# Ledger of designs, part 19: peptides against a protein of PDB entry 5A53

Target 1, 230 residues: chain A of PDB entry 5A53
Amino acid sequence: LVENVKQALFIPGQSCNKNLHDIMVDLSALKKPDMKRFNRKNDIHPFEDMSPLEFFSEKNDCSLMVLMTSSKKRKNNMTFIRTFGYKIYDMIELMVADNFKLLSDFKKLTFTVGLKPMFTFQGAAFDTHPVYKQIKSLFLDFFRGESTDLQDVAGLQHVISMTIQGDFQDGEPLPNVLFRVYKLKSYKSDQGGKRLPRIELVEIGPRLDFKIGRIHTPSPDMVTEAHKKP

## One batch from the design tools (peptide; aimed at target 1 E3 T83)

Design b1_p28_2_s2 (made by RFdiffusion4, then SolubleMPNN; from b1_p28_2, 12 letters changed)
Fold by OpenDDE base, seed 1:
Structure b1_p28_2_s2 (fold): chain B 230 residues (1-230), chain A 28 residues (1-28)
Amino acid sequence: as target 1 above (230 residues)
Amino acid sequence: MSYIENNPWDMSKYEEEKAIIDEHNAKL
């Protein structure tokens, strides 16, 4: 069964500003064509009441949602929400640091819509630490795209790199996750008359450093049901 | 159904893993 590609809904919150709007536009471009964006602001407080998000999930047939909010405590906050059966599975606040770069800050490269990105994860904690395991799960699920059996390496256009910013010890604040997007650029290098294919990674944006905020976790029953292969 | 392939949870350690997340949340 080719599972239908999960649809993402981008929701501007009441406190959504220009920077968050621009980030939303650029990040959502990576999810095309499997993306919807609301043009109107919605007053949603997901950690107080999740019911509006469950309603939007069902009404829009979107199992992925991103709520864009900003406050003094939670500046440039992207709340990533996943649903299972239109019920909240998990939520993760990822606050974009002020050093962000938009697609407009990089050289314009042609982007093919609908190609699945390859992911790279740097940091052992992505496989061991519960918070980073959830982030890894989220991003792999969010950008999975169509499972074409032909992972035609020839069709690989984009790499999304996620890096834990430095080492940390138990009890310390969790380091940021560095989100980077690269395009694979094929060069024909004429070295000594042999055309060797050279592949280079060119950063295309957006560049986002995510500070990890609040996390909502699924119940054990929800985990069991959501991860049952159909 | 919106199946999730990449299970981050070890169900044998669910309470331990949740406690780490709860501790993270308490520091915010």
Scores: peptide ipSAE 0.695, ipTM 0.957, DockQ to the pose 0.886
OpenDDE base, seeds 2, 3, 4, 5: peptide ipSAE 0.689, 0.675, 0.689, 0.682; ipTM 0.957, 0.953, 0.955, 0.955

Design b1_p28_2_s3 (made by RFdiffusion4, then SolubleMPNN; from b1_p28_2, 14 letters changed)
Fold by OpenDDE base, seed 2:
Order: structure tokens, then sequence, then C-alpha cells
Structure b1_p28_2_s3 (fold): chain B 230 residues (1-230), chain A 28 residues (1-28)
């Protein structure tokens, strides 16, 4: 089954600020060409009323959405939304910490648009803890791109690294997720006449530390329907 | 319809997993 590449819609909320706009631009660049972005602010409160998001999902044919909002309690908040059949499947608030870096803060590197990134996840909780499992699923789904059967290492340009910031016990606040983007850079190492291909990872940005906010989860029925292989 | 390939949910543990998420939400 050639799954159609999921389209993402980036939505500035009413409280969207310059920092969030810049973050939105940079993060959405990694989703090109499968990305739409609204230029106008929209007054959407997804945890109060989801209907506007379902409407936008259907109208724009986007099963992925990112709402950009900021408040005193939820500063630099990116609400990631997934839909199934244009109905809300899940939502998660990821608040960007103030230590963020934009693409402009890194060395400009040429990149090919539309290449599928490789993901790396650091932290056992990505496989065991419900919240981090949802985050893992979300980002894999968000950036999966074109399902080429050939995970041809030859086409690998980007690595997205997601790290849980430290250990935590049950009942403790959930650590941030560190989002990092690297480019694979091939060097011809001239070591003693044997040209060994050396691959280096170069951080290209954006650099985002995500504080985990509110989560909406699918019903068991929606889980079943969304994972039915046709 | 864009299906989800990866299912983080074990439906046999749905209530347990949901309770953890609900507890997280309540802590915010």
Amino acid sequence: as target 1 above (230 residues)
Amino acid sequence: MSYLEDNPWDLSKYEEEKAIIDAHNASL
C-alpha cells in the first residue's frame, strides 16, 4: 500500500508571537513540500472546541496540524494534532523552551527538500511510557514522508534526534523532550591513501526543547479504526 | 485515509495507559 504522504497544516493562533512564527517557519521547512501554512491568525482553543480543527483538516486535506499559541502558562506552545477521517485522533501540547535555536543560528547547509529523515529516540520511556510513546508515534508520523521501501542510506540526509531530558520516576513531572536536527556530512578522509568514507553529523537546527503540556488521546474505537490495514 | 502505521496503544492496557495520561493532564 503506497500510503499518501500526510500533509501538515501550520496554524498561527491568536496569541502567536514572533518567536513562534520563526519556530513554525523553521520546523515547517523540514516538512516541505507536504506542508501548508496559514498567514492569518486564527482564534482556536483545541482543548475547548476541536470542531475548527476538524474543519481545517477537511478543508485543507491535512491530517497533521500544528497550532502556534503563547500564554503566560503555556509559553511558545505548539499543539500537534492528528486527524483520522478528518476527526481528531490525538493532540499534544509541546511548549518550546526559551533556549531554542533557529536555522539561522547554525551554519547554512544545502539540503534537498522532501527527503525522509532518520529518527533516533533516546530514553527507554519512548517505548514504555504512554506519553512518550505518543510523542514518538507523532513525530514518526509527522516526518515519515514518502514511504519509499528503500530506506536507501544513500537518500539519508537528515537525522532527527529526540531525547528525554533525564530520568524520572512515577509521579514525577515528565522531563522535556530535546529535539535536534542533524545533517549527514560525508567527508573523504585522506588517511594514509585509503579514502575511508567518514560520515559526520552536523547540527542544522532548529534546536527545540519541548515541555510536555496537555494531551488528548483517541478512543479505543478510533485506535482500532486508524490502525486497520485495508 | 492516511492510516497510522505505528500503534503506540495496546488496547488490552488502554485504561491503564489512559490513566497515566490523565494523571499527567491533571498535574498541569
Scores: peptide ipSAE 0.653, ipTM 0.938, DockQ to the pose 0.815
OpenDDE base, seeds 1, 3, 4, 5: peptide ipSAE 0.651, 0.617, 0.652, 0.399; ipTM 0.938, 0.928, 0.936, 0.791

Design b1_p28_2_s4 (made by RFdiffusion4, then SolubleMPNN; from b1_p28_2, 14 letters changed)
Fold by OpenDDE base, seed 2:
Structure b1_p28_2_s4 (fold): chain B 230 residues (1-230), chain A 28 residues (1-28)
Amino acid sequence: as target 1 above (230 residues)
Amino acid sequence: MSYLEDNPWDLSKYEEEKAIIDKHNASL
């Protein structure tokens, strides 16, 4: 079954600022061609009323949404939303720290649009802690692209790295998630007459450190329905 | 309908996992 690639909708909230707009542009570039962006600001408060997001999901045929908002309490906030059957499945607030870097801050490298990134997750909590498990699931789902059976290594151009920033104990504030994007560069190293292909990772941006905000979780019934294989 | 291939939820532990998330939300 060739799964239809999930479409993402990027929504500027009423409080969307220039920095968030720039972050939105750069992050959404990684989701091309399976991405839409609204040019108009929308007054949406997803943790108060989810109905506008469900409406946008259905109207735009987008099962992935990102709402861009900023306040004093939730600066540079990206609310990631997933829908199932155009109903809210889960939501997570990821606030971008002020140390962010845009694509313009890195050496411009040509990239092929639409290639599936490889993901790497650093931190045991991505497999054990429910918050980080949700983050892992979200980003894998968000950037999965076309389900080609062949992990065509030949098509591997990008690596998205997600790292939990340090260790934490139960009851402590959750560490940030460090989002990094790399391009694989193949160099022909001429070492000793054998051209060994050398692969290097080059950071291409954006560079985002995510502070974890509010989370909405699916009901057990929604979990069951959303994971039913057709 | 686009299903989710990756299921981070163990339904047998749903209440426990939900409680961790609820505690996180309450800390914010």
Scores: peptide ipSAE 0.631, ipTM 0.934, DockQ to the pose 0.826
OpenDDE base, seeds 1, 3, 4, 5: peptide ipSAE 0.631, 0.353, 0.587, 0.349; ipTM 0.933, 0.764, 0.911, 0.763

## One batch from the design tools (peptide; aimed at target 1 Y89)

Design b1_p29_1 (made by RFdiffusion4)
Pose (drawn by RFdiffusion4):
Structure b1_p29_1 (pose): chain A 225 residues (1-189, 195-230), chain P 29 residues (1-29)
Amino acid sequence: LVENVKQALFIPGQSCNKNLHDIMVDLSALKKPDMKRFNRKNDIHPFEDMSPLEFFSEKNDCSLMVLMTSSKKRKNNMTFIRTFGYKIYDMIELMVADNFKLLSDFKKLTFTVGLKPMFTFQGAAFDTHPVYKQIKSLFLDFFRGESTDLQDVAGLQHVISMTIQGDFQDGEPLPNVLFRVYKLKSYKSRLPRIELVEIGPRLDFKIGRIHTPSPDMVTEAHKKP
Amino acid sequence: SEMEEELQKKVAYSMETGKPPPDDFTIVP
C-alpha cells in the first residue's frame, strides 16, 4: 500500500557556483541511490514562478527537489521542494553558513551506501513551531528512504542529527538549524554503549522564505486509507 | 549524552523486536 521511495532531483540554478555545487554533491550522497543530479544551470525562481519545478517533477518522476542558488542577499541558497501529484506541496529556503564542512574535511570511514538512517531532532520547537515542524517533516520525508517492517541491527550505521541553535522567544529572528551526520560505534557494557564519529557534511541552515500548502492539498496528500 | 542514550534505546528496540525504531523522536532541552 505504501508508495515507492521518494526520488530527489538536485537542480543547479542560474547563480549556482562550485562551492555550492560541492555542498550538493556531498548532501546528494546521503540520498543515494534515490537521487538524480542535473549538470546544467537552469533559470528557475520558485517564488516567482513554480511552473518549471512542476515540469521537472513530472518528467523526471521526482517528488523531492533541491534548487541551488546564490546571491549576496541569499548566499548558498538551497530551496527544498516537495510535490504532490507533480504540483508544489511546500517550499523552504535553507541557506548554508560559511562555517560549513565537506566530506573532504573529515576522515573517510567505511560506509555502506543505501542504509536506512537514524534521526535525532533536538529542540522543542520541532514539535510546536510551524516553521520548524515543516523542517522536521521535510528532512524525515527526504532522507528516511525505504519503509520496512524488518530492521537488521547491523544496518544501524549512521544518524542524521538536526539541532536548533538554542531556544528562543517569539518575535526574535529564527535560530539556525544545525545539520550533522555521525557514524555509530558500539561497545559492550544486553545494551551497548554508543559513541559517535562525525563524517559530514556539516551544515548550518539559515531559514529563508516559505511556501505552505492549501488545506485542500493537505487533505489529499494526507488522506488515510 | 542525551543523543547517545536515545540511540541506545533505538538499538535496544530493534534487538528486541526486529523492527525499525521510531524516526521522529525529539530531544527537549
Fold by OpenDDE base, seed 1:
Structure b1_p29_1 (fold): chain B 230 residues (1-230), chain A 29 residues (1-29)
Amino acid sequence: as target 1 above (230 residues)
Amino acid sequence: SEMEEELQKKVAYSMETGKPPPDDFTIVP
């Protein structure tokens, strides 16, 4: 079963600014061709009323949504939403820190659109802590393209790296998640008779440090339904 | 950066072995 590639809808909120627009453009470029963007601002407050997002999910046939908003309290806020059966499954606010870099800040490298990125996750909490588990699950779902067989390593062009910024204890503020995108360059190394490919990672952007905001977790019933593989 | 070097090593290992690196980095192809 070719898992249907999940379609993403990027929605500028009413408070979407130029920085968020630029971030949206760059991040959405990584989701091409499986991405739609609204050109108009929409007044959506997902933690107050989820109904508009469910409507957009259904109308656009998108199970992934990203709402771009900014306020004094939640600057450069990207709300990532997943739907199941066009109903809200989960939501997470990820606020982009001011130190962000756009694709234009890096050396322009040609890449093929639609290639599946390889993911790397750094930090034990991605496997143990419920919030970071949700983030891991979200980003895997978001950027999981067509299942290329592991044998097509030649088709791996991009690496998405997600790192938890430091250690934390229970009750402490959750560390930021460092989002990095690299292009993989393979060089034939002639050293020592084994043609071990030398791999070089070149950062291509965007560079985003995500501060974790509000979270909506799925109901146990929705978890059960979403894990029922047909 | 040290992180990029470690990432390069782990990516290289994963590409060579077809296996996720044993330790701290989950590489999901």
Scores: peptide ipSAE 0.095, ipTM 0.739, DockQ to the pose 0.226
OpenDDE base, seeds 2, 3, 4, 5: peptide ipSAE 0.034, 0.041, 0.049, 0.082; ipTM 0.653, 0.656, 0.678, 0.715

Design b1_p29_1_s1 (made by RFdiffusion4, then SolubleMPNN; from b1_p29_1, 9 letters changed)
Fold by OpenDDE base, seed 4:
Structure b1_p29_1_s1 (fold): chain B 230 residues (1-230), chain A 29 residues (1-29)
Amino acid sequence: as target 1 above (230 residues)
Amino acid sequence: SAMEELLQEKIAYAMETGKPPPLDEVIYP
């Protein structure tokens, strides 16, 4: 069963600024060709009223959405939304720290559009803590292309790395998630008559440090429904 | 997968050293 690749819609909010626009462009480039973006600002407040997002999900046939907003309290905020049956499944605010790097800050490397990225997650909390489990699930859903049974190694050009920035205890503020994108470069190395391919990771951007904000979790009923559909 | 674990180690190394780690191992599918 070829699972249909989830389509993403990028939405500039009313408070979207130049930095958020640039981040949106660069992050959305990693989702090509399975991405749409609005050119106009939309006044959407997803934690107050989710109905506009459900409308956009249905009208654009997108199960993934990213709302770009910025305020004094929530600077450079990317609200990631997933829908199921065009209804809100979950939401998470990820605020981009000021130390971000755009694709233009890295050496321009040619990459083939549509290749399936590999993922790496650093931090035990990605498997144990509910918030980081949601983040892991979200990014896998967001950038995981078609489930081809053929792990064609030849198609593995990109690595998406997500790292929890440090240890934390219960009741402490959740550490940032460090988002990094690497290109795999294979070199033919002649060491000792054995041509062992040497693989190097080259950062290609964007570089984003995410501060975790507000979260909306799915209802138990929606979780059950989402697991029943093959 | 063994490949993902190896990639994690290499990425961790790159993050710590600021240098891309050499991947010396061919990850066969």
Scores: peptide ipSAE 0.022, ipTM 0.523, DockQ to the pose 0.057
OpenDDE base, seeds 1, 2, 3, 5: peptide ipSAE 0.015, 0.018, 0.017, 0.019; ipTM 0.494, 0.509, 0.474, 0.484

Design b1_p29_1_s2 (made by RFdiffusion4, then SolubleMPNN; from b1_p29_1, 11 letters changed)
Fold by OpenDDE base, seed 4:
Formats: structure tokens, sequence, C-alpha cells
Structure b1_p29_1_s2 (fold): chain B 230 residues (1-230), chain A 29 residues (1-29)
């Protein structure tokens, strides 16, 4: 079963600013060709009324959505939404810290559109803590392209790295998630007659530090339905 | 594989430093 690649819709909210627009452009470039962007601002408040997002999911046939908003309380906020059957499955607010870097801040490297990224997750909480498990699941779902057979490892050119920024205890504020994108370069080094493969990682951007905001979790019934393979 | 080794090195770096891998990293298998 070739799992259909999930399509993403990027939505500028009413409070979308230039920085969020630029971040949206760069992040959505990593999802090409499986993304759409709205050019118009939409007044959507997903934690108050989810109905507009469900409508957009169905109308655009997108199971992934990103709403770009900014306020004093939630600056540079990217709300990531997943749908199942065009109904809201889960949502998470990820606020981009001011230290972000755009693709233009890095060396322009040619990248092939549509290559499946590899993922690295750093931090035990990605496997144990419910919020970080959701983040891990979300980003795997978001950027995981076609289920290519493991044989095409030769085509893997990008690594998406997600790191939890420090340790935390129960009841403490959740540390930021550091999002980084690298290009892999393989060199044949001939040193002393032994061809040792040399792998170089080059950061290509964007660079985003995510502060975790509000979360909507699916109902147990929706979880059960979403895990039912047809 | 060289890729698995690279990933392990990246993981190791992040666990040791609490930071993502640096801008440029060369890994020799």
Amino acid sequence: as target 1 above (230 residues)
Amino acid sequence: SAMEELLQKMIGYALETGKPPPLDQVIYP
C-alpha cells in the first residue's frame, strides 16, 4: 500500500506578520510539492472554533495545516493541525523564538525537491512524555514523504533534527524544541589507498526554536479510528 | 551504514551538549 503523501495547507492568520510569512515560505519549501499556501489572511481562532479548519481541510484535501498567528502572549505562533476524515485530530501551538534563521541566512545549496528526509530526535522525553511524543509524531507525519522501500538510502539528502533544550522535571515549563535541517554530503576520500567514505553535514535551514503552547489531543475514539488500517 | 553512524554521532553530540549538531560536521566512518 503506497500511503498517499499527506498534503499540507499553510494559512496566514489575521495577525500574520512579515517574519511569520518568511518562516512559512521557508518551512513550506521543505514540504514541496505536497503543500498549498493561502495568500489571504484568515481570521481563525482554532482553540475557540475549529470548524473553519475542518472546512479548509476538506475543501483543499489537506490532512495537515499550519496556522500562522502572532500576539503579545503568543508571538510567532505556528499552530500545527492534523485532521482525520477532515475532522480535527490534534493541534499544537509552536511559537518560533526571535533567534530564527531563514534559508537566505545559509549557503545556497541546491536541494532536490521531494527527497525523503531522515529524522533524529534528541531527548528521552520524545518517547515518554505525551507532549513530546505528539511533537515527534507530528513532524514525522508532516515531513515523512512516500514510504519508499529502505533500498533508496542513496537518495536521502536531508536530515531533520529535533532536540529538546535541556532537562526538566514534572510541573516545570516544557523546554523548547530545537528544529534544524541539514544536507548530507558524501565524499570519496582517498587517504593512503583506503577509500574511506566521508560524510559532511551542512545546515541548510530554516533554524527554528519552538516554544510549546496550547495543545488539543484527540478523543480515544478518534485515536482508535485513526489506527485502524483500512 | 555510514548514514546510521552519522545519525548516531549526531545523537551523541546532542546528548552530550544539549544542543543540535553544529553548522558543519564531518564524520569519518
Scores: peptide ipSAE 0.023, ipTM 0.598, DockQ to the pose 0.056
OpenDDE base, seeds 1, 2, 3, 5: peptide ipSAE 0.022, 0.021, 0.019, 0.020; ipTM 0.570, 0.527, 0.542, 0.539; seed 1 fails the geometry check

Design b1_p29_1_s3 (made by RFdiffusion4, then SolubleMPNN; from b1_p29_1, 11 letters changed)
Fold by OpenDDE base, seed 1:
Structure b1_p29_1_s3 (fold): chain B 230 residues (1-230), chain A 29 residues (1-29)
Amino acid sequence: as target 1 above (230 residues)
Amino acid sequence: SAEEELLQKKIGYALETGKPPPLDEVIYP
């Protein structure tokens, strides 16, 4: 069963600025062709009223949404939303730090649209801490694309890397998540009779450092329903 | 970077072995 690729909807909020727009364009390019973008700003406050997002999820048949907002308190905020049955499953605010880099800041490399990324997660908390588990799950759901059994290594174009920025203890602020995208370059190594391909990683962007904001976790009932594979 | 080197090692291992690296290290699509 080819699980239907989850479609993403990118929504500029009322406070969406040029930087967020550019980030939205670049991040959404990684989700092509399974991405829609609104051209108009929408006044949505998901932590106050989730109903507009549920409406957009249903109307656009998108189980993934990203709301782009910015304020003094929550600068460059990307609210990632997942829906199940067009109802809000979970939400997380990820604020992009000012040190971000766009695709234009990197060397233009040819990129084939629709190729699946590999993922790497650095930091034990991705497997132990509930917030980082949610982030890991979210990004896997967001960018995994079609599940093909064919591990065509030749089809491996790019890697999404997510790193927790440092260690933390209970009660400390959650470290940022460093989002990086690399293109895989394979070179024939002539060294030593074993033609082992030399692999090089080239950062292609965008480069985003995410500060974790507010989180909405699913109800236990929704977790049970969402894990029921049909 | 240390991250890039680690990633390169993980991907290299996967390509050399023809097996996906352990899911805890590199998640294949």
Scores: peptide ipSAE 0.034, ipTM 0.599, DockQ to the pose 0.254
OpenDDE base, seeds 2, 3, 4, 5: peptide ipSAE 0.065, 0.024, 0.019, 0.022; ipTM 0.641, 0.543, 0.466, 0.531; seeds 2, 5 fail the geometry check

Design b1_p29_1_s4 (made by RFdiffusion4, then SolubleMPNN; from b1_p29_1, 13 letters changed)
Fold by OpenDDE base, seed 4:
Structure b1_p29_1_s4 (fold): chain B 230 residues (1-230), chain A 29 residues (1-29)
Amino acid sequence: as target 1 above (230 residues)
Amino acid sequence: SAMEKLLQEMIGYALETGKPPPLDKVIYP
């Protein structure tokens, strides 16, 4: 069963600024061709009223949404939303730190649109901590593309890397997640024996450090329904 | 880096077995 690629909708909120717009453009480029962007600002407050997002999910047939907002309390905030049956499944606020880098800050490299990324998650908490598990699940859903049983190695051109910034204990503020994108270069190694290819990674951007904000988790019933294979 | 080594192993496995590499990996410190 080829699962249909989840479509993403990027929505500028009322408080969206130039920096957020630029970040939106660069991050959404990784989701092409399975991405839509609104050009107009929309006054949406998902943690107060989720109904407008459910409406947009249904009208645009998008199960992934990103709302771009900025305030003094939540600067450069990207709210990632997933829907199931056009109802809100989960939400998470990821605030981009001021040290972000855009694609224009990196060397331009040839990139083929639509190829599948590899993912690396640095930190045990991505498998054990509920918030980081949600982040891992979210980014896999966002950028994994088509679930095909046959992946040609030649179709792997980039790596999405997510790193938990430092160690933390229970009750401490959750460390930032460092989002990095690399182009994968493979070289034939002439070394005798098991010829593992030499791998080089070149950062291509964007570079985003995410501060974790508010979270909405699905009800147990929605989790059960979402995991039912059609 | 640890990440590059992991990716190298994943790609190597795919080339040797003809199976698609795992697309996601969690690296434990």
Scores: peptide ipSAE 0.297, ipTM 0.847, DockQ to the pose 0.668
OpenDDE base, seeds 1, 2, 3, 5: peptide ipSAE 0.022, 0.286, 0.287, 0.023; ipTM 0.575, 0.836, 0.836, 0.568

Design b1_p29_2 (made by RFdiffusion4)
Pose (drawn by RFdiffusion4):
Structure b1_p29_2 (pose): chain A 225 residues (1-189, 195-230), chain P 29 residues (1-29)
Amino acid sequence: LVENVKQALFIPGQSCNKNLHDIMVDLSALKKPDMKRFNRKNDIHPFEDMSPLEFFSEKNDCSLMVLMTSSKKRKNNMTFIRTFGYKIYDMIELMVADNFKLLSDFKKLTFTVGLKPMFTFQGAAFDTHPVYKQIKSLFLDFFRGESTDLQDVAGLQHVISMTIQGDFQDGEPLPNVLFRVYKLKSYKSRLPRIELVEIGPRLDFKIGRIHTPSPDMVTEAHKKP
Amino acid sequence: SLEEALIPSHDEEINKLDISSLESYLEEE
């Protein structure tokens, strides 16, 4: 009854550069094998016209899309896009800070591609705040991959950790979201003792513009059997 | 296909989050 794994399409915008491309490549690796990359630049402005994104979603059968854009106003801009029936469901701009680390900045470890990642979300706002609830929903939907009733403990290899940069009060600017990836190591103490090793990429997301779905589309996208 | 693209989400956690996020935005209007 459940749908196939959602496919991701990574799209370099007109203003995409090499540094932003490196961020696309390393992050796209976490999506393998359910990912496609475009090589050319495309003149796409999602908050002016959504038509091209809907077109690419249909013709490539990708319900998850990431546009790469950079200006001084919005540097290292990653616009995450989800579609329902090839129409836009929601959008959020996540801009990467300059303190980012790539896979090259971390010791390369053995890594089995295509395993179900673990998730940990740190921050009460991920459950109560409308913006951060969307981000939690986005990254769960984006990277969880295959849904299954069966889990091999040996397959529990890595964790995707997302942390809000400190608590905050209403009216203040929204804190960044800290995206971290760790590989698990376990030792004997039955329950194992767990330690973590960072494997990257390391990304600090600055929150930009947001598009939310209409109530009608929410009803259809979240209809229950 | 279009029929497959129209299959709703069966993930309860994601559905709850998306619905509750939308309800919060509507209340703020």
Fold by OpenDDE base, seed 2:
Structure b1_p29_2 (fold): chain B 230 residues (1-230), chain A 29 residues (1-29)
Amino acid sequence: as target 1 above (230 residues)
Amino acid sequence: SLEEALIPSHDEEINKLDISSLESYLEEE
């Protein structure tokens, strides 16, 4: 079953700044063609009232949303939202650290739009810790596109790497998640008459270090309903 | 798996990514 590719909506909040706008543009480029962006700022406070997001989800037929806000307490904040049946499923605040790099900071490489990224997750907590499991699930859901059973290596262009920045114990602040994007370059190396494929990874951006903020988890009922639909 | 082959180490080691397993996978197809 080819699952319909989830559409993403990028929403500038009222406090959206130039840096967040640029980050939004670059991150959303990885979601093309399955992406919409609002050009106007919207005054949305998702942890106070979720109803505007549910309205936008339904109106734009987008099950993925990213709200761009910035404050002194939550600088460069990207709130990632997923909906199920146009109702809020989960939310997570991911604040971009000031060391971010844009696509313009890297060597411009041509890429084919719509190719599926491969994912790599570094850190055991992505499989064990509920917050990092949510992040893993979110990013897979966000960028995986159409679920093809075929790891069509021929269609592999991008690698999205997510790394937990260091070890942590229970009760400690959650380490940042390092988001990196690489282009896979295949070279035919002529080594001794055998053309061995040589592969190189080239960082293409954006480079984002995410500080974890507030989280909304789905109700058990919504989890059950979401798992019933393929 | 292809995913296991492309596990980047820290940013400094990305240039040292052992993609040999990925190369081997691409040779078998």
Scores: peptide ipSAE 0.016, ipTM 0.460, DockQ to the pose 0.021
OpenDDE base, seeds 1, 3, 4, 5: peptide ipSAE 0.015, 0.014, 0.010, 0.007; ipTM 0.450, 0.443, 0.459, 0.370; seed 5 fails the geometry check

Design b1_p29_2_s1 (made by RFdiffusion4, then SolubleMPNN; from b1_p29_2, 11 letters changed)
Fold by OpenDDE base, seed 3:
Structure b1_p29_2_s1 (fold): chain B 230 residues (1-230), chain A 29 residues (1-29)
Amino acid sequence: as target 1 above (230 residues)
Amino acid sequence: SLEEALIPSTDEEVRKLDESSLAELEKAK
């Protein structure tokens, strides 16, 4: 079975800055080798006109896109886009808080490219609230792809942790999503003459706290078509 | 880059962008 790994395209917007560029580089490293990046800034406003993104999706054969923009209202904004049949399926703005950490802020650890991450989700809303369900679906789709082979457990190298920052009620602002990346390290612990394998999680970065912005939800027809097994 | 430093030498090359796509978008506008 040829695993159709979804390809990602990272796009610097016209308002892309150094911080967003650095975040883009670090986050896109987790998507290698299934990632492309533009080197030039593009004047794209996806909530006003989606046609440039649909064009890029088709021309680059990428069903995942990330647009990097920054403004006073939407600082350090990563717009995550998914396409189906090269048409916009859904979009979500995730604004990176100023407390972000880059890979350079952590101990450099080598990892093998192409290994699928394990995901952990903390917060009941990831299973119940439509926005957090979309975020969960997006990140699983982005980094893990469709195939859950048992071989993925044997090749487990890193963990992506996503946490909803606190509780909220209906009508309250949606809490941030805390994005963390860990590498698995195996140690042999000698406890009482039995060497037990110990697994430790070491944070490797990037560390991103996402503030939720604007959302585009798929049409019911597109949902139906996207769930049709080819 | 830090990105390159995290990836072992056995890393597959990142798929390059179709450079023609930018030029075509500019022509289509």
Scores: peptide ipSAE 0.062, ipTM 0.634, DockQ to the pose 0.023
OpenDDE base, seeds 1, 2, 4, 5: peptide ipSAE 0.022, 0.024, 0.028, 0.034; ipTM 0.573, 0.505, 0.627, 0.595

Design b1_p29_2_s2 (made by RFdiffusion4, then SolubleMPNN; from b1_p29_2, 9 letters changed)
Fold by OpenDDE base, seed 1:
Parts: sequence; structure tokens; C-alpha cells
Structure b1_p29_2_s2 (fold): chain B 230 residues (1-230), chain A 29 residues (1-29)
Amino acid sequence: as target 1 above (230 residues)
Amino acid sequence: SLEDALIPSQDEEVRELDISSLEALLAAE
């Protein structure tokens, strides 16, 4: 089955800086080969006017977009956008904290392009809180696509881990989401005379702590349309 | 949780995951 893998478009905004560019390059590497990047800066303000993003979605046949912007109020801001029928479905601002690490900060490991990551989500709010549900849905949609072929454990190369940084109560600021990427290394360990297969998780980067910003939620009508499996 | 399945390695960048734990995680999805 040719999985209709969603294509991503990475867009540097007018305020995109070197750090955001580097983050964009590294994060987008995980989406290869199903990724496009613009080399030119584009003046897009998605929470003011979404029409340019819809235009880019259609023109590039990309249902996933990431806009890279930075300001004093929203430093290292990655706006993740999903479209349905080239119309905006949802958007979320995820601001990368200054403690980020690039792929170059980790030990270089051999990586095969196009393998699907396993996901892990730490924090009950990923299943209960609407914002974290959206984040979970977004990242699953972005990197894994629709099919969980559980049978291809042998094809697992890497794990994307997303952790909610601490507990929170209603009305409190939403904790950051810790984004981590690990490569799976299988080895046979001899413990007690039994060769048990073990898997080592080696962090490969990037390491991103996401501060949650503004959110656009889909209309009820769009939710209904998007959930209509053909 | 994956974190519970992640055995701290001496290398802070390396966590060990038992295959059984991985299978359990995959089955829980």
C-alpha cells in the first residue's frame, strides 16, 4: 500500500534567523523525503491572514507546513499548520527554548532516510487536554503518517519522544513539550546466560523544548470532514 | 511509559529499552 504520506513545507518567515534556519534544517531532515523547504523568506502572519498559507499548501501540494519566525515576544517560533483540502485545518505555535541542540551537537550516526519513527508520549494530558491532544495528533500526522504497521518493528530506526514538562492545573500556563529523537540500536546482551535482545536508545537530535503559543482549532465542520475516512 | 522503559545508561545520551517493553509500548498504541 503506497501510504499517502503527507508532504511538509518548511517556510522561513521574514524574521527567520540563523538559529531557526538550523533548527528547520535539522527537524526537516526527519521528514525526508516528504519535505520541501523554501530558500527565500516569506512575509506571512498566519494568525492575521491565513490565505498565503492556503495558497502555498495548494501550490506545493503540502498538507503540512511549518513557518519559522522570531520576535521579542515569540522567539524561535515554529508555527505548525495542517491543511485539509488546501484549507487551514489547525495551527499551533511552538517556540523553541534557547537550550536547543542541533544534530551537530550529537554523535553522528548512520541514518536511513524514509524510515518511520516510533512515537512515545509522556503525560496524561496528551490524551485529555485539548491542546496536548492537538500536539499529539499533529506530530503523529507529521512524522508517522496514517499507517502504524506494527509488523515492521524490524524497520524501526528511531523514536520520537514527546514529554510534557511537569504537572499543571486548570488555568495554569501550559508546560513545555520536550521533543527528543533517539536512534534504536539493537544488541544481544548476555545477562545471566540468556541472550536477551536489548535496544539502546541513543539521542541523535535535534533536542527541542517547545513552549506553546497561539492555537487555531478546526471548525466542527472541518473536523467532521477530516474524520470522514473515505 | 517509555521513560519507565528507558533504563538509564551511564551515557546520559543512551537509554536502554527492553524489547519486551518496546513491544508493550507498541501494543498499547
Scores: peptide ipSAE 0.020, ipTM 0.569, DockQ to the pose 0.022
OpenDDE base, seeds 2, 3, 4, 5: peptide ipSAE 0.018, 0.018, 0.017, 0.016; ipTM 0.511, 0.526, 0.508, 0.482; seeds 2, 4 fail the geometry check

